# Peptides against a protein of PDB entry 5HOI: the designs that were tried, part 47

Target 1, 351 residues: chain A of PDB entry 5HOI
Amino acid sequence: FRYMPFSPAGTPFGFTDRRYLTMNEVGYVSTVKNSEQYSITVSFFDVGRFREYHFEDLFGYDLCFLNEKGTLFGQSKTGQIQYRPHDSIHSNWTKIIPLQAGERITSVAATPVRVIVGTSLGYFRSFNQFGVPFAVEKTSPIVALTAQNYRVFSVHYSQFHGLSYSLSELGTSSKRYYKRECPLPMSLPNINSDMKKDANLDYYNFNPMGIKSLFFSSYGDPCIFGSDNTLLLLSKWRSPEESKWLPILDSNMEIWKMSGGKETTDIHVWPLALAYDTLNCILVKGKHIWPEFPLPLPSEMEIRMPVFVKSKLLEENKAILNKKNEIGADTEAEEGEEDKEIQIPVSMAAE

## One batch from the design tools (peptide; aimed at target 1 I255 M258 S259 K262)

Design b1_p19_7_s1 (made by RFdiffusion4, then SolubleMPNN; from b1_p19_7, 7 letters changed)
Fold by OpenDDE base, seed 3:
Structure b1_p19_7_s1 (fold): chain B 351 residues (1-351), chain A 19 residues (1-19)
Amino acid sequence: as target 1 above (351 residues)
Amino acid sequence: SKKIEETRKKIAEYAEEEF
């Protein structure tokens, strides 16, 4: 196993000279390889609120986190981080994170008030928005980070215990845990089943954990989107004994429903954020499970717990069609192209 | 919402496109 740099909804280069370093509800950060240098562009979905900007990257930033106030960049091998406010009124700052031999920065996160750095050795480093350090903690190896305001959602990996998660709040004087290295019930990518397609192998080499993204919902609940294309939400995290992961969306099932029950292998959901009851995402058409260039406009999917069985819905719809054909046999209605849209009962659509 | 319906439409269109 190799620790790879992780950024929320980051894409691999694949066979191209360009990739997304990160994307979310605010915007997307792209990098283009130009010989030995990179050109980074920070783009926004709300073009009226923010101005797109670009710069030359001489360091080869492979980590990124975008928020409403700025962009954090990191270089996994050198330990360099840079924070760039979107507003030119505030100065950029750069810092070197001390790394041990073989240590990598595996993830970075930034809010308007905190900067967080996680490493392959499990060093958790916290800073303010100006790069002033607060603390260093030793945890299990960190593979992913996200943050909202003062809260941090961290994913950890152990070769013996698999995936775990922590949920913490970074005050000025202390770190409070709501959850500390609890088991994360997310499936890891299966090399034998999923790697039959070269594109899946390229993505696995880029992201061995299969975590496409992690974020906080608009309500401040931790969310994670894995290789199984299921959105998990951590419910009731304020009550340690009642806290549970909810599979609030099977995106493969929603694609199947919205396609009228077509088996597709070339339509993919790329997660951005959860706003209320809607997953903000990029719909991807193609061989690659990640968005290419140019980036499509974001799409919205309603969250729905996967309570229905696909086979039963197909049987029920077939039974409805057969009944319609038995009733319609007495009227010479032309065989129009029956839109094979699978009608899901409204009662199963509303939960 | 309008955007959810636009998403449904876009998935339907993509499911008719050959790859």
Scores: peptide ipSAE 0.442, ipTM 0.914, DockQ to the pose 0.808
OpenDDE base, seeds 1, 2, 4, 5: peptide ipSAE 0.439, 0.438, 0.441, 0.441; ipTM 0.911, 0.912, 0.913, 0.913

Design b1_p19_7_s2 (made by RFdiffusion4, then SolubleMPNN; from b1_p19_7, 7 letters changed)
Fold by OpenDDE base, seed 4:
Structure b1_p19_7_s2 (fold): chain B 351 residues (1-351), chain A 19 residues (1-19)
Amino acid sequence: as target 1 above (351 residues)
Amino acid sequence: SSKIEETRKRIAELAEEEF
């Protein structure tokens, strides 16, 4: 296993010279290889609120986190981080995170009030928005971070214990844990089944954990979107005993339903954020599960608990068709090759 | 929402596109 730099909804280069470093509900950060340097562009979905900006990156930033106030960049190997406010009123700042031999920054997160750096050795470093350090804590190896306001959702990996998560609040004087290295019930990428397609291998090499994104919902609940394309939400996290992960959306199932039951193996959801009851996402058509360039407009998908199984719906539809054929055997129905659109029952569309 | 219906239309369009 290799610790790779993770950023929320970041994409690989693949066969291209460009990729998304990160994307969320605020916007998207792209990087383009220009010989020995990179050109970074910070773009926004609300073009009326924010102005797109770009800069030359001589460091090769491979970590990024975008928020409403600025962008945090990181270089996983050198330990360099840079915070760039979107507004010119506030100055950019740069810092070098001290790394041990073989240590990597694995994830970074930034809010308007906090900067967080996680490493492959499990160093959790917290700063204010001006890069003033608060604390260094030793945890299990960090593979992903996200943050909202003062809250941090961290994903950890151990070779012995698999995936765990923490939910913490970074006050001025202390870190509070709501959850501390609890088991994360997320499926890891299945190397043997999914790696038959070169595109899946490229993505696995970029992101071995298969975490497409993690974010806080608009209500402040931790969300994670894995390689299984299921959105998990941490419910009741304020109550240690009642806290549970809810599979609030199977995006593959929802695409399949919205297509009228067509084969949709080439349509992919790329998660951005959860706003209320809607997943903000990019719809991707193609062999690659990630968006290419230009970035499509965000789509909204309603969250729904996965109650239905595709196989059962197919069996029910076959049973309905067989009953129609048993009743219809006495009428000379012309052999119109009516495309067998699987009629999804209207009751599944209305609640 | 209107955007959820736009998403449904967009998925339908993408499902008709041969790849």
Scores: peptide ipSAE 0.404, ipTM 0.902, DockQ to the pose 0.692
OpenDDE base, seeds 1, 2, 3, 5: peptide ipSAE 0.401, 0.399, 0.400, 0.404; ipTM 0.901, 0.901, 0.900, 0.902

Design b1_p19_7_s3 (made by RFdiffusion4, then SolubleMPNN; from b1_p19_7, 7 letters changed)
Fold by OpenDDE base, seed 4:
Formats: structure tokens, C-alpha cells, sequence
Structure b1_p19_7_s3 (fold): chain B 351 residues (1-351), chain A 19 residues (1-19)
């Protein structure tokens, strides 16, 4: 296992000179490799609110976090971080994070009020939006970070214990834990089954945890989207005993339903954010499970608990078809090639 | 929402497109 730099919804280069460093509901950050340099572009979905900007990256930033006020960049090996406000009124700042031998920055997060750096040795470093340090804490190795306001969702990895998570609040004087290194019930990528496709190997080498993204919902609940394409939401996290991960969306199942039950192994959901009851995402068509260039427009998918098994829906539809054929034996066979769209009962939309 | 309907239409279209 190798600790790789993680950014929310970041994509690999693949066979190209370009990738997304990060994307979310605010926008997307791309980098293009130009010989020894990189050109970074920060793009926004709300073009009326924000102006796209670009700059030359001489450091090779491999970590990124985008928020409504600015973009945090990080270089995993050198420990350099840079915060770039979107507004020109506020100055950019750069800092070097001290790294031990072999230590890497594995994830960075930024809110309008906090900057967080996590490392492969489990150093959790907190700063204000101006790069003033608050604290350094030693945790289990950090593999992913996201933050909203003062809250931080961190994912940790131990070779012995697997994945864990923490949920914390970074006040001015102290860090409060709501959850501290609790087991994360997320499936890791299965190397043996999925790696038959070169595209999956490339993605695994980029992101061995299979965490496509993590974010806070609009309600401030931690969300994680794994390699199984299931959106997990941490419910009731304020009540330690009642807190649970809810599988609020099987995106493969929803694609299958929305396609009329066609085999859609080449359609992928790329998660951006959870707003209310809708997953904001990019629909990806192709061999790669991640968006390529140009970025498609965001799509909205309604969250639904995966209560239905594909086999049962197929059996029910076969039973309905058989009943229609038994009743239809008395009326003339207009063999119109009626495209056998699996009628998904509309009643499944109302609960 | 209209966007959810649009998403469904997009998925249908993408499922009809051979890769």
C-alpha cells in the first residue's frame, strides 16, 4: 500500500497531460502538464458569481481543495501549500509544512475560516484562512479530508485496522471530536475482480482507497462516495450512540433504473456534492470511471435507500410481462418491437 | 426537480449510445 495524495473528486492523468485536481458544487480545478511546469485553471459552475482564473504552477501541485472563497493547493512531497482567494482583494499565501523523511501530505481541506493538512504519518495540522497555525495533532495516518465551516471529516487508514473516520470541530481554542477514529464501513477496492480493466488499475494506482469523493451535505452531514459507487451519509453524528452510516444512494442501481434496466457498465456517476435530497454529480460515459475533458454539465440524482434488488425487479417485470402475454393472447399480435423498457413502478418514488 | 428529469433523460440517451 502507498499513501497517495487525495483530493475530493480528483481524477488521474490517465493517458493525457491533463486532469482534475478537484471538483465539487462550486467548480472544478484542472491542471495541464506543460513540460516541467503545470498550468492550473480554477473554473466555476456559477459563471455569474465567479470568474475563471489560471496560473502557472512551478511546484506541481497534486493536492487541491476548492471552496466558495478560495482554492487550497498542496504539494504532497515538498509540503508546500498555497491558498488562493477567488477575490483579488485578499492576498495569496504560501507555506511549507514540515515533513519527516518519507512523510507526505495526503490530503488538504479549506473552508472560509480553516485550512487543514493531513499527512501519511497522521499529522493533522490546522490553520486559519490566513495560514496562521492553531495546532498540530498526531492521529492515525490520514488518507482523506474534507471540511465545512469549522467541521472536519477525516478518513484514516491503518494496515491493521483498515479505514476509520473522525468528525471534529475546529474552534478558536480547541478541537472538539464528535467521532474519533471510529470504524468506517466502506468497502475497499477489490484488486482481483475489478483490475481486469486497465482503466480500473490506473484509477487504483491514483486512488488505492477508492474514495471518489467526500463532502459535507447541505445539512452538514459527512458524506463519502466509495469505489462501490454507494453514497454513505453519517446520520445522527451529534448522538454518539445513535450515529450510523446510511447508504443513501446506490448510483449504479439508479443509473440502471433510469436507463430502463439496460446494462449500463459504461455509465458512471462522479460525485460532486449532496444538496438536500439530491446528489450533484457528473455523468460519465466511457471506459474511464472519471470525467474527461471537456467536463460535462453537472446532473442531479435523487437520493434513495437501495431497498430493491435488481433480481427482484427483473422477476416482477417478467411476471408482469407474462401476465400481459396471458391476457393479450386474445387480441391481435401487432408485433411492434416495443422497446422492452422495464416499467419501474412509480410508487417507488413516493416514500 | 426539472434537473432530476433532465438527468433521467441524459441517462436514457447515454444508455442508447453505444460506446
Amino acid sequence: as target 1 above (351 residues)
Amino acid sequence: SEKIKETRERIKKLAEEEF
Scores: peptide ipSAE 0.386, ipTM 0.898, DockQ to the pose 0.761
OpenDDE base, seeds 1, 2, 3, 5: peptide ipSAE 0.380, 0.379, 0.378, 0.385; ipTM 0.896, 0.896, 0.895, 0.898; seeds 2, 3 fail the geometry check

Design b1_p19_7_s4 (made by RFdiffusion4, then SolubleMPNN; from b1_p19_7, 6 letters changed)
Fold by OpenDDE base, seed 5:
Structure b1_p19_7_s4 (fold): chain B 351 residues (1-351), chain A 19 residues (1-19)
Amino acid sequence: as target 1 above (351 residues)
Amino acid sequence: SEKIEETRKRIAELAEEEF
């Protein structure tokens, strides 16, 4: 296992000179290789609220976090970070995070009030929006971070315990834990199953944890979207005894339902955010599970707990078709091309 | 919502696209 730099919904280069460093509901950050340099573009979905900007990256930023006030960049190997406000009123700042030998920045997060840096050795570093440090804490190795206001959702990895998560609040004087290194019930990528497609190997090498994204919902609940394409929501996190992960969307099932039960193995959901009861996402067609260029417009999916199993629905539909054919044996078969539209029962589309 | 129906249409289109 190797710690890789993680950014929410970041994409690999693949065979191209360009990739997305991060994307969410605010926008998307792209980087293009230009010989030994990089050109970074910060683009927004709300073009009326924000102006797209670009700059030359001499450091090769491989970490990014976008919020409504600015963009945080990081270089995993050198420890350099840069914060760029979207508004020109506020100055950019740069800082070097001290790294030990072999230590990497694994994730960065930024809110309008906090900057967070997590490392492969489990150093959790907190700053204000101006890069003034608050604290350094030693945790289990950090593999992913997201933040909203003062709240931080961190994912940790241990070789002995697998994935864990923490939920904390970064006050002015102290850090409060709501959850501290609790087990994260997310499936890891299955190398043996996924390795059958070269495209999956490239993604695994980029993101060994298979965390496509993590974010806070509009209600401030931690969300994570893994390699199984299931959106998990942490419910009741304010009550430690009642806290549970809810599988609020199986995106593969939802794509299959919305297609009318067609083959959808080449259609992928790329998660951006959870806004109320809708997953904001990019629909991706092709061999790669991540969006290419240009970025498609965002799509919305309603959250639905996976109550139904695809295999059972297919068996039930076959059984209904077979019964219709047994009853219909006396009417002349007009050889109309069997358009294999698996009619999803209307009752299952309304729940 | 209108956007959910747009998503349904887009998935239907993508399911008809040969790859």
Scores: peptide ipSAE 0.390, ipTM 0.897, DockQ to the pose 0.691
OpenDDE base, seeds 1, 2, 3, 4: peptide ipSAE 0.386, 0.386, 0.384, 0.386; ipTM 0.896, 0.895, 0.895, 0.896

Design b1_p19_8 (made by RFdiffusion4)
Pose (drawn by RFdiffusion4):
Structure b1_p19_8 (pose): chain A 322 residues (1-190, 198-318, 341-351), chain P 19 residues (1-19)
Amino acid sequence: FRYMPFSPAGTPFGFTDRRYLTMNEVGYVSTVKNSEQYSITVSFFDVGRFREYHFEDLFGYDLCFLNEKGTLFGQSKTGQIQYRPHDSIHSNWTKIIPLQAGERITSVAATPVRVIVGTSLGYFRSFNQFGVPFAVEKTSPIVALTAQNYRVFSVHYSQFHGLSYSLSELGTSSKRYYKRECPLPMSLPNDANLDYYNFNPMGIKSLFFSSYGDPCIFGSDNTLLLLSKWRSPEESKWLPILDSNMEIWKMSGGKETTDIHVWPLALAYDTLNCILVKGKHIWPEFPLPLPSEMEIRMPVFVKSKLLEENKEIQIPVSMAAE
Amino acid sequence: SAAETVREMLAGRVPAWKE
């Protein structure tokens, strides 16, 4: 099996010279093939706070993670990473991650206080926001990483367990695991979208902590999974809280559509900030549309029953209250 | 909202229950 470089909400090149590196509630990072180099553009949705800028990529960064304080870039092959703070007060710093034979950086993540690099051999290298290393850890092969403040949500893969996840906190003292390689019941992919699933074999469209600090993941099944009771290991449950396919179906008047897709950015309490993509492909294009907000709904709505009540989709009060 | 954007994308449609 070949591990692919993962970034949250990243898009493939397809038949173009540009794609999105990473995308969330803060903004979007795109890269354009420029003859022999690349042109990276860092954009923001709150235009008033941060200024959109661009720079020339002489290394070919294919890994990226965005937070409110800075942008982290990474190269899956050479192992070079660069953290660019949004404000000009703080300097950019660059490090090169040691990579063994065939070892690839598969995912990177950054917070205002931590920088995380994961490799295909299971190396977990953590730094502060300035590049000072804390500890190098060996774990299962990492395929996806996201972090919030001091906590890290990592997704692992092997040929035995399949997909597993670890939830840990990088405290000031030492590293503490909340959950260590527990089952991750995310649906795997089972065509026009072949370009995407080569770029992202797991179908993990994005994963992120919620605005209130709960781990979330958005697989190819277009269902938002939230980790409940992660503080008590014996009570941990993955809860499906939004069937985005059902919502587009209800908002479209019960019509099956093959051109409307959801691209996850982040979860804010009960609202999924996303990009509504219109077209043959399931990933967003250029220019990027304005973010949309989709309220979460428990998957308790049956299509056949909703069609009877309408004879937008009107929902029976008895069913809506449930 | 997503509902408003979906209505603009599919404006002028006939709902499935009226087909």

Design b1_p19_8_s1 (made by RFdiffusion4, then SolubleMPNN; from b1_p19_8, 11 letters changed)
Fold by OpenDDE base, seed 4:
Structure b1_p19_8_s1 (fold): chain B 351 residues (1-351), chain A 19 residues (1-19)
Amino acid sequence: as target 1 above (351 residues)
Amino acid sequence: TAKEKIKELLKGYTPEWKQ
């Protein structure tokens, strides 16, 4: 197993010279290879609130986190991090994170008040928005980070224990844990099934955990979107005994429903954020499960617990079709072979 | 809506099992 740099909704280069370093509800950060350097562009969905900007990257930043106030960049091998405010009022700052031999920065996160760096050896480093350090903690190896305000959602990986997660709050004087290295009930990518498509091999080489993104919801609940395309939300995390992961959206099932029950292999959900009851996402068409260039406009997908099984819906529709054929045997209406869209009950159709 | 966008993306989509 190799620890790879992770950024929320980051994409691989694939066969191209460009990729997204990160994307979320605020915007998207792209990087283009220009010989030995990179050109980074920070783009925003709210073009009225934010101005797109670009800069030349001589360091080869492979980690990124975007928030409403700035962008954090990191270089996994060198330990260099840079914070760039979107406004010109605050200065950019750069810092080198000390790394041990073979240690990598695996993830970075930034809020308007905190900067977090996680490493392959499990060093959790916290800073304020100005790069002033608070603490260094040793945890299990960190594979992904996200943060909202003072809260941090971290995903950890051990070869012996698999995936775990922590939920913490970074006060001024102390770190509070709501959850500390608890088991994460997320399926890892199945190399044998998922890699049968060459297009997926590049992605899993880039992101071996298959974590497409992780974020906090608008309500401040930790969310994770894995390789199974299921959005998990951590509910009741303030009560250790009541806390549970809820599968609040099976995006493959929702695509299948929205297609009229057609098996779609070329439509993919790329997660951005959870706002209220809607998953903000990019709908990707093509062989690659990740968005290419130009970035499509975001879409909203209503959250729905996967209560329905495809097989049961197919059986119910077959039963309805058989009943229609039994009743329709007397009326030779030449209703042509119109593509019998599976009538999904209106209650299952997103309004 | 996501549904409308997916319907638009699925215009002219023939599943491989129908090919």
Scores: peptide ipSAE 0.023, ipTM 0.462, DockQ to the pose 0.406
OpenDDE base, seeds 1, 2, 3, 5: peptide ipSAE 0.022, 0.020, 0.022, 0.023; ipTM 0.454, 0.451, 0.453, 0.457

Design b1_p19_8_s2 (made by RFdiffusion4, then SolubleMPNN; from b1_p19_8, 9 letters changed)
Fold by OpenDDE base, seed 2:
Order: structure tokens, then C-alpha cells, then sequence
Structure b1_p19_8_s2 (fold): chain B 351 residues (1-351), chain A 19 residues (1-19)
């Protein structure tokens, strides 16, 4: 087994000189090989809010994470990382992550407040947005990372235990775990069935875990999209005993239904984000399961979970909070009250 | 055509970004 660099929704080169380093709801980062160098372009879906930019990459960045404030780049072998703010007000910074012999950076993540680096030896390195280090922790080998605000969703791999996940919060003084190296109920790519299609071989060589993407939902729930094209959402993660993975979307089944039961072996979902009750995705048509160039426009696929209950319960909780504030209850709204996990009534979770 | 199948599939999807 070889640890490969992972970026959310990243694509292989295949037989081309170009690939996507990462893509999400904010935009997409592409790299083009030009002789001995690479040209990187950071593109955005909201062209009114952001301006596309490009630069020459002499290092061959193979890791990327895009957020609303900047782009983090990494080189898996050399340990170089670079953060590039989208705004010209903040300076770019570069840092070398010290790597042991045979250690690689396997994943990077960045939020407006944190930078995270994970390695094949399980070193978890945290920084602020300016590259100032907070901590180094030893975990099981990290294969994927995503982050939202102060929260980090990490996927780990052990040859003995398979896939595990952690959910943590990187405060100013300490790291809190909500989940620590718990079993991840995601299927690994089946070499014998999935590799019989030559077009998938290149992808599984690029991404042996088959994790197409991982992200936080708009509600802050960890999501993962595997090789089985099922979207898993971690519900009730604040309650360790009640926490469960929900299969909220089988994208192959939804494509099959939308086609009227026709053969759709050439249509694929490429995940970007989960916004409320819709999967933001690229619809890919072709031999390859990943988007090629030019990138198609993103599409929304409705998820059948009663997230309508979560949105209504959020609106009801906001209305209750607003009514409490109007009644002049001097209860300092601890910044933690917006973070109360909405209990979906068991009766509505079964419809 | 390949384009017609995409258009037929896109009837079940909302475009997130419109030009």
C-alpha cells in the first residue's frame, strides 16, 4: 500500500497535462504541467465576489485546499506548504514541514483561522492562518483532512483496523475531541469489481481509498463521499453515544431514477459540498468518473433526508432565541447555544 | 444525443451557478 496525497474532489492527470488539485462550493484549483514547471489557476464559481488568479509553480504542488479567504498548497514529498490569501491585503507565506525518511504529507486543510497538515506517519500539525504553529500530535496515519472554522474532520488508515475518523475542535489553548479514531463504516474500493473498468484504474492509483471528497455540511456535520457513490453524514456527533453515520444519498440510485431506469453507466456524480438539503456536485458524462476540462457548471441534487425538519427546527430555535432576547432575559447567549445539536423527533426521522 | 441525455438528466438538477 502507498499513501497518496489527497485533496477534496481532486482529479488525476490521466493521459493529460492538466488536473484539478481540489474543488468545492467556493471554486476549483487547476494545475497544468508546462515542461519542468506547473501553472496553477485558482478559479471561483462566484465571479462577482472573487477574481480568478494564476501563478507559476516551480515546486509541483500535489496537495490543495480552497476556502473563502485563501488557498493552501502542499508538496507531499518535500514538505513545502504555501498559503495564498485571495485578498492582496494579506501576504502569502511559505513553510517547510519537517518530514522523516519516507514520510509524506497526505492531506492539508485550511480555514480562515486554522491550517492543518496530516502525514503518512500520523503527524497532525496545526497552525493559525499566518503559519504560526500551535501543536504537533501523533495519531494513526492520516489519509484525508477537511476543516470548517475551528473543526477538523480527519480520516485515518491502519493496516490492522482499516479506516477510522476523528472529529476535533482546535481552540486557542487546546484541542477537543468529539470523536477520536472511531471506526468509519465506508467501503474501500473493491479491486476485483471496480478495477475491471480500465477508466477506474487510473483513479484508484491516484486515490487508493476511493474518497472522492469530504466536507462539512452547511450545518457543520461531517460528510464523506466514497467509491460507492454514497454520501455519508455524521449525525449527533456532539453526543458520543447517539452519533451515527447516515447514508443520506445513493447518487447511483438517484441517477438511475432520473434516467427513468435507463442504463447510465456513463453518468457520474462528483461531489463538491452539502448545502442544506442539496448536494452541490458536478455531473460528469464520459468514461472517466471525474470531471475533465472545461469544468461543467455545478448542479444541485436534492437529498431525501427530512433535513426539512432540521431547517424548520433551526428556524423554530432561532425564533425561540429571538423571543427570549425580546423578553429581556439577560442570559448571555453563550456562543455555544447556536451549536446545540437539534434533536430530530424519532417519529419524523423514520418518514 | 449525448447532449440530450445530459439535458434530460439536468431536468432533475438545479444549476447552482447561472451565467
Amino acid sequence: as target 1 above (351 residues)
Amino acid sequence: SAADKIKELLKGFTPVWKE
Scores: peptide ipSAE 0.053, ipTM 0.701, DockQ to the pose 0.059
OpenDDE base, seeds 1, 3, 4, 5: peptide ipSAE 0.031, 0.019, 0.020, 0.023; ipTM 0.583, 0.500, 0.510, 0.559; seed 5 fails the geometry check

Design b1_p19_8_s3 (made by RFdiffusion4, then SolubleMPNN; from b1_p19_8, 10 letters changed)
Fold by OpenDDE base, seed 5:
Structure b1_p19_8_s3 (fold): chain B 351 residues (1-351), chain A 19 residues (1-19)
Amino acid sequence: as target 1 above (351 residues)
Amino acid sequence: SLKDKIQELLAGSTPVWKE
């Protein structure tokens, strides 16, 4: 296992010279290789609120976090971080994070009030928006971070215990935990089943945890979107005893329903954010599970708890088809090709 | 709708969402 730099909804280079460093509801950050340097572009979905900007990156930033006030960049190997406000009122700042031998920055997060750096050795470093340090804490190895306001959602990895998560609040004087290194019930990528396609191997090498993104919902609930394309939401986190992960969307199931039950193996959901009851996402068509260039326009997918299992719907539809074939045995029904639209129950197809 | 977008994607039109 290798700790890889993680950014929310970041994409690999694949066979290209360009990738997305991060994307969310605010916008997307791209980087293009240009010989030994990189050109970074920070783009926004609300072009009326923000102006796109670019700069030359001589450091090779491989970590990014975008928020409504600025962009945090990081270099996983060197420990360099840069914060760039979107406005010209505030200055950019750069800092070197001290790293031990073999330590990597694995994730960075930024809010309008906090900057967070997590490492492969489990150093959790907190700063204000101006790069003034608050604290350094030693945790289990950090593999992903997101933050909203003063809250931080961190994902940790142990070779013995798998994935865990923490939810903390970074006040002015102290860090409060709502959750501390609790088990995260997210499935890891299955190398043997999913890696039959080279495209999935490239993504696994880029992101071996299969965490496509993590974010806070508009209500401030931690969300994670794994390799299984299920959106998990941490419910009732204010009451540690009542807190639970809710599978609020199976995106593969929803695409399958909206297709009319067709094969949808080339259509992928790329998560951006959860706003109220809708997953903001990119619909991706093609061999790669991640968006390429140009970036497709975002789509909104309503959250729905997966009450129905695809296998049961397929069995029920096969049983209906078999009954129709038993009744229809006397009519030369032309062998029209097996693009048999699976009749999704009208109650599931109409919403 | 999202449904229409998915049907368009299935129909083989890569919606080059031009700005």
Scores: peptide ipSAE 0.263, ipTM 0.746, DockQ to the pose 0.165
OpenDDE base, seeds 1, 2, 3, 4: peptide ipSAE 0.260, 0.260, 0.257, 0.259; ipTM 0.745, 0.745, 0.748, 0.745

Design b1_p19_8_s4 (made by RFdiffusion4, then SolubleMPNN; from b1_p19_8, 10 letters changed)
Fold by OpenDDE base, seed 1:
Structure b1_p19_8_s4 (fold): chain B 351 residues (1-351), chain A 19 residues (1-19)
Amino acid sequence: as target 1 above (351 residues)
Amino acid sequence: SAKEKIKEILAGSTPEWQL
């Protein structure tokens, strides 16, 4: 097994000189190989909110994470990282991550308040948005990272234990774990069955874990999209005993339904983000399971949560609150902390 | 929507540069 650099929804070069370093709901980062140099472009879906920018990359950045405030770049072998704000008000910064012999940066993540670096030896390095270090922790080998605000979702790999995940909060004074190296019920790519197509072998060599993307939902739930094209959502993660992975979307089944039951072996879902009850994704036509150039417009795919839709539960809870207020019960409106877990009705929790 | 886009793709009405 070789640890490869992972970025959310990143694509391989294949037989081309260009690839996507990362993509999500904010935009997409592309790199083009020009002889000994790379040209990086940071593009946005909301062209009215953000200005596309370009720069020459002399380092060959192979790691990327895009957020609403900036882009983090990393070089897996050299340990160089660069943060580039999208605005011109904040300065770019660079840093070298110290790597041991044979160590690689395997994943990077950035929020408006945190920068995270994970390595093949399990070094978890945290920084603020200005590159000031907080801590270095040794974990199981990190294969993927994503982050939202102060929260980090990390995927780990052990040759003995397979895939695990952690969910942590990076406060100013301490790291809190909600989950620490718990089993991740995601299937690894099957080399013998799926690799008979050259296109699948190229993708496997680029991403041997088959993790197409990982992100936080709009509700702050960890999501992962594997090689099986199933979207997994971590539910009830605030309650350690109740926490479960929900298969909220089989994208192959949804394509099959949307096609009218036709065998569509040339249509692929490429995940970007989960917003409420919709998967934001690229629908790709072709031999490759990843988007080529130019990038197609994003599409929304409705999610059928097997037990509950969080959007509907929020609407129902708001409607119940409004009715209570109309009845003149002096129930102090507990300011619903935005980070409260939605209570699932007992009738829905039993399905 | 994804459903509309899949129908367009299958109808061959979506240009290759938009796929």
Scores: peptide ipSAE 0.247, ipTM 0.728, DockQ to the pose 0.232
OpenDDE base, seeds 2, 3, 4, 5: peptide ipSAE 0.236, 0.237, 0.244, 0.236; ipTM 0.724, 0.725, 0.727, 0.732; seed 2 fails the geometry check

